# Ledger of designs, part 87: peptides against a protein of PDB entry 6O8C

Target 1, 262 residues: chain A of PDB entry 6O8C
Amino acid sequence: VGLRYEKISLPKIHPRYDLDGDASMAKAVTGVVCYACRTASTLLLYQELMRKGVRWLVELVKDDYNETVHKKTEVVITLDFCIRNIEKTVKVYEKLMKVNLEAAELGEISDIHTKLLRLSSSQGTIESSLQDISSRLSPGGLLADTWAHQEGTHPRDRNVEKLQVLLNCITEIYYQFKKDKAERRLAYNEEQIHKFDKQKLYYHATKAMSHFSEECVRKYEAFKDKSEEWMRKMLHLRKQLLSLTNQCFDIEEEVSKYQDYT

## One batch from the design tools (peptide; made by RFdiffusion4, then SolubleMPNN)

Design b2_p17_1_s1 (from b2_p17_1 with Y10A E11R E16K)
Fold by OpenDDE base, seed 2:
Formats: C-alpha cells, sequence, structure tokens
Structure b2_p17_1_s1 (fold): chain B 262 residues (1-262), chain A 17 residues (1-17)
C-alpha cells in the first residue's frame, strides 16, 4: 500500500563563480525541483483517490451493517413466533397430562422449548455486537473517516502550485546561466548579476526542497500510515459483520427444524 | 565573502531537512 518515490537531494552548490559549473548546477537543480513538483502532484492524486476509496468503503460497510441488522430482525421475529407456538403446545399438553395422557410427547416439546430459549439468548449477544459495530461506525466513532480529511495534503493547500512557482524562478535562472556560459566571459555588472542570481537559485531550491519534504512527503507518509491502520480495522469489522450474518443464518436453520411442531 | 557565507548558511539549512 502506498506510492513509492525516490529520495531527491539538491546537488552541491559551490560559492565560487564558474560559468560552466553554474550552468550545470542550475540544470541539475531544475531537474530535482521538477521531480519534486511531479512527485508532489502524484502524492496528492494518490491521497485524493484514497479518500474516495475510504468514502466508498464506509458506505459499503454501512450497507453490510444494515443488511445484517435486517437479517437479525427477521430471525428474531421468526424465533419469537416459534417460541410462542411451542409454549402454546406445552400448555395444551400440560392440560392433557392432567387427564392421564402420555408424558413422552411433553418431554420432547419441552426440550425443544429449552433449545429455542437458548437460541433466543444468543440473539442478545448478536445485538450487543451490532451495537458495538454501530458505535464504531458512527460519527466520532473509532472508525470514523474524519482523519481522511485532516491528514495528508489537499488541493486547497496549493503545494504543487507553490513548488511550480519556485520551479519557474529556478528555470529562468537556469536559462540565463546557459546564456552566460555561452558568453564565456561576463562584464563586471553581468557577473555581479550572475552571482546574485546564483544566490536566488539556491534560496528558491532550498525553499522548494524544504516545502516538498515537510509539507508534501511528511504529510503523505502520515496519511499513508493512518490509512493503512484504518483499512485494517475496517476489514476486520467487515469480517465481524459477516460472522454475525452467518450466526443469524445458523439460528434460522436451527429454528426451521422445529417448524413441524408449530 | 558575504555570498560565501550566504551559501554556507543555506547549505546548513538544507542539510537539516
Amino acid sequence: as target 1 above (262 residues)
Amino acid sequence: SELEEAFEKAREEYEKL
């Protein structure tokens, strides 16, 4: 899970005036910051896609939850109906026993009644589990997706645009340094401008790399870590829901065995 | 020179990243 990116670093910048070296350095810096821009954009896109995925998964799990609750309710109704019918039958047989009728049939029905009551008790545990799941999925719950909106980088942060501005400044200086190199020798004033531009280039590059590292990469990594943890928890919750659903089906099947007595 | 000092300072800042 997560995007792989290459660690980038600025080339060494020598303070000495060297037209050939400065042009080469500026080219390299341009390349590095260009990569940072592209990487930042890719990391942002990934996070946006993940946020969509998170929302989708939340809705999916909510649907699964609702289906499970519905099934549980159906089983409860069926079970309660069966219990009531068996209880009526027990009462009838108890009356018949007072008139010296066979006790063997009453014993069997009583055993069925006991089994049904046990099944009814198990519904309580299912209900408690569903309530727990509901609480976890609820707003403010442990599985809330609020982190997806808080963590990481967002388009509104304009990180890519900020980096692009810096890249444009750097690129402009690079092109000037290419021209300076072609001149082989600069006049004093032009040399001073070149030196100042070199300082500006370093400033822009440092700012770009700092911004990339602190505002793009670090936040992305935090988002990635939280997303992975959250996803694991959500998948586990889905498994729990499936288990509860299966328990409901098992109870329904068991109840169906006693329909002949209803 | 002032420029050399500026480069050194900027380099130090970058290396802290």
Scores: peptide ipSAE 0.020, ipTM 0.548, DockQ to the pose 0.098
Fold by OpenDDE base, seed 4:
Structure b2_p17_1_s1 (fold): chain B 262 residues (1-262), chain A 17 residues (1-17)
Amino acid sequence: as target 1 above (262 residues)
Amino acid sequence: SELEEAFEKAREEYEKL
């Protein structure tokens, strides 16, 4: 009767596991992902506020444009009226010259007429400039604000919420690791769970950071760059409008000097 | 840890934005 020696399997020496290190790591990861969540939220808020600002600025510039157009129209009417009156006066003087009246007065009126015509010619340039501005501000124009709705991150993307979910998962693992640390020793099954959770933590963390970088930061930067570029152009355009308005006022003032002759 | 340092570095980079 051969005694079958049951081969006592030597307990597998489990690899050295650092519960303290894992808890510390998990804490750090939690902190970073928490920061990512907060940052994503802040970046989103900034963009939303900027979008409001963009809309406000567009309306402001449109108002400026309309005011300039109205002023230009007023000046054109006034100028045309003045020109017509001067032309009538010129015709009268020309007839009188045939009857030996003073040529000097006719010369003065003719000079005024010439000046008014020059001013009238400048209106064409102003009109062209206004048309250019209008085209740039129009839908599909170079200064359209469509980019503000397309670029960057949006609440509908739910980036913060997605990151928060990952943060919750990570935080849960961190709390478990904190408990594991306190136990100092884990049973085999608990150790295996710990190891598995460590892998999950890395997965969640990597996913969170990737999402943050690709879907939050990158898009934000693109939005910011586009915003800055657009803003500079809009401010320049606004200055152009102001310049045109001032030109209209200058013309009006000049015309007023000649109204006494009409 | 090396991982903590890596994450801290990443955090710092994002704070500069």
Scores: peptide ipSAE 0.023, ipTM 0.628, DockQ to the pose 0.024
Fold by OpenDDE base, seed 5:
Structure b2_p17_1_s1 (fold): chain B 262 residues (1-262), chain A 17 residues (1-17)
Amino acid sequence: as target 1 above (262 residues)
Amino acid sequence: SELEEAFEKAREEYEKL
């Protein structure tokens, strides 16, 4: 999961004055920083898309949770009703047993009552599990999506724009170095300007690569790692919700078998 | 030269990235 990008590095810059070498170096630097700009833009876009996906998934899981809670509530009502009816039946048979009648039937009904009470006890476990899930999804919970807004790079950081400014400066120097190369030999003053521009080029390039590495790539990697971890946990949570839903259906089905006795 | 020193410093900074 995540975007693949090539590791980029600046070419070796020799401090020695060489018009041909400097033009070639400047071209290479321009290419590298241009790639950094494009990559930064792509990484930003990916993160924005992932943030949308995260929000979508959160809403989906919340809907699943609410559906499970609703189903659990229905089952609890049905189960409680069934238990109350069986308890009434037990009381009737207990009265009959005083006359030594219906002993076998009372035993069967009592067994059903015991089973229903066990099912009722299991509802407490389901409730606890749902509460745990709710706490995890709540603000400040372990599965809150606050990280998606905090981690990574954002359009407001203007990283691409900052890199583009540096790229423009570098590109300007590159075009000058192409002209210098065409002259074959520069006058003393022009040579000094070329040397200063070479220093500026290196400075801008270093600044661009530092910014790209520290403010774009590093933050992107942190976002990616967090997103992968969070996604795994959310998928697991969805499976837990599905399991709880199935447990509710299983209980409902079992209760339905005993409704004919009530 | 001063320029050579500047390039070396910048290179060292870049290599730390």
Scores: peptide ipSAE 0.020, ipTM 0.544, DockQ to the pose 0.095
Fold by OpenDDE base, seed 3:
Structure b2_p17_1_s1 (fold): chain B 262 residues (1-262), chain A 17 residues (1-17)
Amino acid sequence: as target 1 above (262 residues)
Amino acid sequence: SELEEAFEKAREEYEKL
């Protein structure tokens, strides 16, 4: 579940000169852009935490994969050893039959041999599945984590700092407008400065909101969507890996039943 | 006024977002 944030909009700005209205408007704009700065910081933090989580999960699954491969290898060795021993036993019984000895056990041993060969054939399917998992986890694979470093916003983008600079400019104008309001009436030159500052305020605010929407929110949403998709696929892969592990244990257990005949 | 035109342009740009 991603972070929820409130949709923010700039207040209406009237072009008419009004010291009280302009101070109130400037206060509201300062609040909105301040919220954008805080939100951008929170969205960045979320993405950085998610990137850490992605790296952690990749390493975890790689470790599980290596353990599964090791277990599979162990089972293959054990199974092959058991098959070889059973084959030797079959040869001994065949020789006994040639000497007119009843070998009622030969049928049982032959059946065991057939079962072991079937188990051995299933190892090829497990190996193919493990190879598929390995390919998906490899660099350039379908589950590679390269997207986590490319998508979204990064500290190097300096988005929060850029927004903070704009906020500082806006805040300075707001404080001046508070002073202007307190004067109730400005001289002609100060009035002209106020009008120019009002224009600057709006341009800074518009720039801040555009930057927030396009460079922070949009990129965050893209990152979130990709992260959710990747996470679902990764968890599914982990379940597949666990299933393969269980299959190895099942084969090992089945082989253990026949070890007494070797 | 030039200021009114500037505000109108800025408003139009903001509304496109």
Scores: peptide ipSAE 0.019, ipTM 0.542, DockQ to the pose 0.061

Design b2_p17_1_s2 (from b2_p17_1 with K9E Y10A E11R E12K)
Fold by OpenDDE base, seed 5:
Structure b2_p17_1_s2 (fold): chain B 262 residues (1-262), chain A 17 residues (1-17)
Amino acid sequence: as target 1 above (262 residues)
Amino acid sequence: SELEEAFEEARKEYEEL
């Protein structure tokens, strides 16, 4: 999801000297470059807001991660305690079995022990998954937010200000062309000045559009694409954390069923 | 671009003046 903006292009500029046409063209150019300035400002604002959102989401996911790790740790402690208790019980029943007593009960307890050991093995998988998530969130990891500070446009680039300077130059020429139009006919020297100003207008406009396209729009699109990709990955990561949390709860619940036997 | 060509032509016209 990104900002929608209209594709802008400079109007066709006719090389022929025409006071009415030149005034109209200059007006159109002024409008286009003005739109570019406003759009550049809006795109910059959007990126700054997104950077804030990215930082917020990173902290949120880190909190989710820490909560999951905490829950996993609790389950490991509980499970280990249960295993130790069952192992003690197994040893007692093994001694009794030497007298050919409690064979059926020993079988049941041994089955519980086997199940608990399987659950303990699954904790290793959860740990590995958490380590993977941690590595992805770490500095230099695949989900690091360093791109948000590098990609796109920044206030320090002064793109809006640069465009505004060009817009001011263009606007000045436009106002002169309005005056020239009102004169209907210019003296030779004034006509030459008008022609030179028309060239200046073109150069300023071209520079503005090039800067807007290459330094504002292109960089914004790159930022947008990276932000969308990163956001999808982060949302998926949150789902993974939730899944791991649920697995911990499931293990805890299963262990609780056997605690009555210990 | 057509715009660049038009201005290049205009520039030539002004330089010949």
Scores: peptide ipSAE 0.018, ipTM 0.545, DockQ to the pose 0.248
Fold by OpenDDE base, seed 4:
Structure b2_p17_1_s2 (fold): chain B 262 residues (1-262), chain A 17 residues (1-17)
Amino acid sequence: as target 1 above (262 residues)
Amino acid sequence: SELEEAFEEARKEYEEL
């Protein structure tokens, strides 16, 4: 999961005045920073897409939850109805027993009643589990998606734009160095400008690389890690919901066996 | 060299921001 990117580093910058070397160096720097810009853009896009995916998944899980709750409610109603009917039957049989009717039938009905009550008890556990899940999905819960809005890089950070500005400055110097190289020799003033521009180039490049590493890459990695963790938890939760749903179906099936007695 | 020093200074300036 996540985007792969190549580790980038600035080329070695020699302090010596060398028009050929400086042009080559500047070209390399331009390439590196250009890559940083593109990478930053890609990382940003990825995160934005992931945020959309996170929101989608949250809604999906909420739907799953609601369906499970609905199914649970259905089963509870059915079960309660069955229990009430069995209880009425038990009462009737108890009255009849006073008039010398067979105890065996009462025993069977009583056993069914006991089983139904056990099933009813299990509903409490399911309810508790659903409540736990609900709490986890709730705002401020353990599975809240607030991290997706906080972690990582955002368009509002303007990281790509900032890097682009630096790239533009670097590129301008590179083009000048290319011209300087073509001149083979510079006048004193031009030489001083060249040296000064080389300093600027380094400054811009260093700034770009630091910004890229600290504000783009690092934050992206944090986002990625958090996303992976959260995703695993969400998937696990979905499995839990499915399990609860299946339990409800199992109970419903069991209850159906006793509906003939009601 | 003067240029190395200038580079280092530029680096420091950025880090201080």
Scores: peptide ipSAE 0.020, ipTM 0.522, DockQ to the pose 0.154
Fold by OpenDDE base, seed 3:
Structure b2_p17_1_s2 (fold): chain B 262 residues (1-262), chain A 17 residues (1-17)
Amino acid sequence: as target 1 above (262 residues)
Amino acid sequence: SELEEAFEEARKEYEEL
């Protein structure tokens, strides 16, 4: 679940010169852009934390993979050893039969041999599955984490700082409008300056909101969507690894039943 | 108008920032 944020919009800016209204509007704009700055910072922090989590999960799954491969290798060695011993036993019993000795056990040993060979065949499927998992985790694979470094917003983008600069400009105008309001009436030159500052305020605010929406929110949402999809796939892959591990244990247990015959 | 010119100047200044 991603971060929830409130949808913000700029207040209506009236074109009419009104010292009280302009001060109130400027205050509201300052508040909105301030919220955008804080939200952008929070969204950035979330993404940075998620990137750390992604790296951690990749390493965890790689460790799980290596353990599974190790277990598979161990089982293969044990199984091959058991098969070789059973084959030797079969040869001994075949020789005994040639000497007219009753070897009722030969049928049982042959059946065990057949079962072990079937188990050995299943190892090929496990190996193929592990190879598939390895390919998916490899650089350029379907589950590579390269997207985490490319998607979303990054500290290097300086989005929060850019918004803060705009906020500072807006705040300065707001404070001036508070002073203008306190004067109740401005001289002609000061009135013209006020009107110009009102336009500057509008442009700063519009630029801030556009930057916030296009460079912060949109990119964050794209990052969030990709992260959720990737996370689901990684968790599924981890479950597959666990399944393969369990299959190895099952084979090992089955082989252990026949070790007494070797 | 003088006001339109002033607004255009303010816009240009903003775009340069």
Scores: peptide ipSAE 0.018, ipTM 0.538, DockQ to the pose 0.145
Fold by OpenDDE base, seed 1:
Structure b2_p17_1_s2 (fold): chain B 262 residues (1-262), chain A 17 residues (1-17)
Amino acid sequence: as target 1 above (262 residues)
Amino acid sequence: SELEEAFEEARKEYEEL
């Protein structure tokens, strides 16, 4: 999970005035900052998609939870009904036993009653597990998705747009340096402008790379790490819900074996 | 269950004796 990106660095900028070298350097800088812009855009898109996925998964797990709760409730009702019926049967057999009738049958029914009570006890554990899951999914719980809104980069940060502005400035200087190179020699005033533009280029480039690294890449990595951790926990929780559901089905099946005695 | 009903009927008959 996650996007692969290349670690980029600015080329070395030589202080010496060299029309050919400066044009070449400016081209390279333009390329690097262009890559940063594209990468920032891609990283932002990825995070937005992940946020959608997070919301989707939360709803899915909530649905799974509700289904499990429903099944548990159904089983509890069925089990309680079966227990009540068996208890009535036990009472009848106890009365008959006073007249020395059906002693063997009473033993069997009593054993069934004991088994049903054990199954009923297990429902308490299932309930506790469901309550734990509910607490984890609740607002402020351990599996809350608040981190998805806090971590990473957002469209409102305008990081891509800020980088694009810097890229535009750099590109303009690059095109000018390309023209300067074609002239082979500049007049004194144009040379001074060239030197000044080279300083501007450096300033814009460093600002772009700093912004990219600190506001785009770093925040993305934090978001990625948090998302991976959260995702693992959510998938585990979903497996727990499935296990609880299966336990309910197992109990239901066991209870069904004794319905003929009720 | 049908069995429970049968036993309950039998129980009532016995208690009436």
Scores: peptide ipSAE 0.000, ipTM 0.289, DockQ to the pose 0.002; fails the geometry check

Design b2_p17_1_s4 (from b2_p17_1, 6 letters changed)
Fold by OpenDDE base, seed 3:
Structure b2_p17_1_s4 (fold): chain B 262 residues (1-262), chain A 17 residues (1-17)
Amino acid sequence: as target 1 above (262 residues)
Amino acid sequence: SELEKAFEEARKEYEKL
């Protein structure tokens, strides 16, 4: 889910000197650039929130990983213990057979041993999967969060402040144009100043909109796209961890069936 | 905040997995 914003454009600026038109145009420009400032701030806030979310998710998944590793280790210990006990039992029964004692249970114990060994072999696959997950979460891995600190816009870029400075300049000219409009007619010198200010207004507005588009919107969109991709991968990884956990529980349950024979 | 709501929804979705 991304932040939706309205696409904005500057009003048409007429080259003709017109006090009423220039005041109206300046008002519209002020509004557009004001919206750009607010939008830039909102986009920045969104990205900062997402960065917090990314950090949270990384820690959560790391915790889940550690728990899964712990569970896997527990199961391995239990399984190995069970295997060793069954092997001892097999040896005892083999000795009994040598003494001509009926060992009808030897076949059953041997079958259990075979099953346990098969379960043990599956642990290697789980371990390999966990190692893969660990590598992906490690610094420089495919799911590293370094992109979150590199992509997008940051408070240190001072984009909002830069836009605000331009907005202040534009607003000042707008207020002057409002006064000029009220005069209905300007003296020659004031008219020349007005024309010059109109050029400045256009310059500031264009600079603001370019900065907004190139340094705020574009970078935000890139950040958004990367965040969505990363999130999908993290969710998939979470599912993989859960699957591995369930496999550990399944093995533990199966081993528990044979503990009475040990 | 709509952004916070969206984040919370995403969190809930993650926890359901």
Scores: peptide ipSAE 0.018, ipTM 0.506, DockQ to the pose 0.008
Fold by OpenDDE base, seed 4:
Structure b2_p17_1_s4 (fold): chain B 262 residues (1-262), chain A 17 residues (1-17)
Amino acid sequence: as target 1 above (262 residues)
Amino acid sequence: SELEKAFEEARKEYEKL
């Protein structure tokens, strides 16, 4: 999970005045920062897509939860109905026992009643589990998706735009250095400008790389890690819901065996 | 060199921001 990107670094910048070297260096710097811009954009896009995916998954799991709750409710109703009917039957047989009739049948019905009550007790456990899941999914719960809105980079951060501005400045200097190279020799004033621009280039490049690493890459990695952790938890929860649903089906099946006695 | 110093200064300025 996540995007792979290449580690980028600025080329070595030599302090010496060398028109050929400076042009080459500037070209390399431009390339690196350009890559940073593109990468930042890609990382941002990925995160935005992941945020959408997170929201989607939350809704999906909520739907699963609701379905499970519905199924549980259905089973409870069925089970309660069955229990009530069996209890009525037990009462009838108890009255008949006073006349020494139907003793064996009463025993059987009583056993069924006991089994149904045990099944009913299991509903409490399922309910507790569902409540726990609900709590975890609730706002502020352990599986809240608030992290998705907090972690990582966002369009509002304007990271790509900021990097682009720096890239533009760097590119401009590169083009000038290319021209300077073509001149082979510069007048004193032009030489001073060149040296000054080289300083600016370094400044912009360093700023760009720092911004990229600290505000883009680092935050992206944090987002990625959090996303992976959250995703694992969500998938586990979903499996728990499925398990609970299956338990409800199992109970329903068991109850169906006794419906003939009601 | 003078240029190295200038680079370092530029770096320091950035770090202050």
Scores: peptide ipSAE 0.017, ipTM 0.500, DockQ to the pose 0.158
Fold by OpenDDE base, seed 1:
Structure b2_p17_1_s4 (fold): chain B 262 residues (1-262), chain A 17 residues (1-17)
Amino acid sequence: as target 1 above (262 residues)
Amino acid sequence: SELEKAFEEARKEYEKL
């Protein structure tokens, strides 16, 4: 999970006044900051979609949990019913035993009763496991999705828009530098403006790249790492739920073997 | 498309368990 992006850096900005070089540099800077804008937008979109995915997964796991709880409840009812019936049967055979009849059958039924009681005791462990899972999925639990709202970048941060403003300023200077290059030589006043614009270009570019790296990329990476960790935990929890479900089915199957005695 | 693939992969992993 994650988006691939290239690490970008600004080209070297030479302090020397050179109309050809300055136009070329400005073009390169424009390209880099343009890439930053697009990348920031893509990273933001990814995070927003991931947040939706996180919510989806939470609901899916909750549904799985509820299904497991339902199955567990069904098995408990069935098991308890079977135990009660076996106990009645035991009482009948005990009466017969007083007349010294059918001792072998009584032993068999008693053994079945013991086995059923053991199965019943295992339900407590399943219940405890389900409670643990429930606590982890609850608000404030270890698998809560609060991190998804806290980590990363958000549309409200307006990072893309801020970068776009800087890009617009840079692009404007680039277009002017193209014109300046075409003139081959500038008058003194225009030369001074060019030099000043070059400083502005540098300022805007550095601001853009700093913002991109610190407020977009870094936060995205943190979000990505957290999402991967959370996803692993969720998948593990899913496996636990399936294991518990299978245990319920195993118990149900075992109980079904003894229903003929009830 | 890359994001969609990532989600699809995650979904498949979840269903495989």
Scores: peptide ipSAE 0.019, ipTM 0.513, DockQ to the pose 0.008
Fold by OpenDDE base, seed 2:
Structure b2_p17_1_s4 (fold): chain B 262 residues (1-262), chain A 17 residues (1-17)
Amino acid sequence: as target 1 above (262 residues)
Amino acid sequence: SELEKAFEEARKEYEKL
């Protein structure tokens, strides 16, 4: 899970005035910052896609929850109906027992009644589990997706645009350094401008790399870690829901065995 | 170093923009 990116670093900037070296250095810096821009864009895109995926998964799990609740409700109704019918039958046979009739049948029906009551008791545990799941999925719950909006980088941060501005400045200096290199020798004033531009290039480059590292990469990694943890928890919750659904089906099947007595 | 000072000065000027 997550995007792989290469660790980037700025080339060493030599303090010496060297037209050939400075042009080569500027080219390398341009390349590095260009990569940072592209990487930042890719990391942002990944996070945006993940946020969409998170929202989708939340809705999916909510649907699963609602289906499970519906099934549970259906089973409860069926079970309660069966219990009521058996209880009526028990009362009839109890009356017959008073006149020493149908003793064997009463025993069998009473056993069924006991089994149904046990099944009814198990519904309480299912309900408690569903309530727990609901609380976890609710706003402010442990599985809330609020982190997806808080963590990581967002388009509104304009990180890519900020890096692009710095890249443009660096690229301009690089092109000037290519021209300077072609001149082989600069006049004094041009040399001073070149030296000043080299300082600017260093400033832009360091600012770009710092911004990339602290505002793009670090935040992305935090987002990635939280997303992985959250996804694991959500998948586990889905498995719990499936288990509860299966328990409901099992109860329904068991109740169906006693329909002949209703 | 003198170079570090020059970079710091350039940084300060840029931050004023």
Scores: peptide ipSAE 0.018, ipTM 0.501, DockQ to the pose 0.167

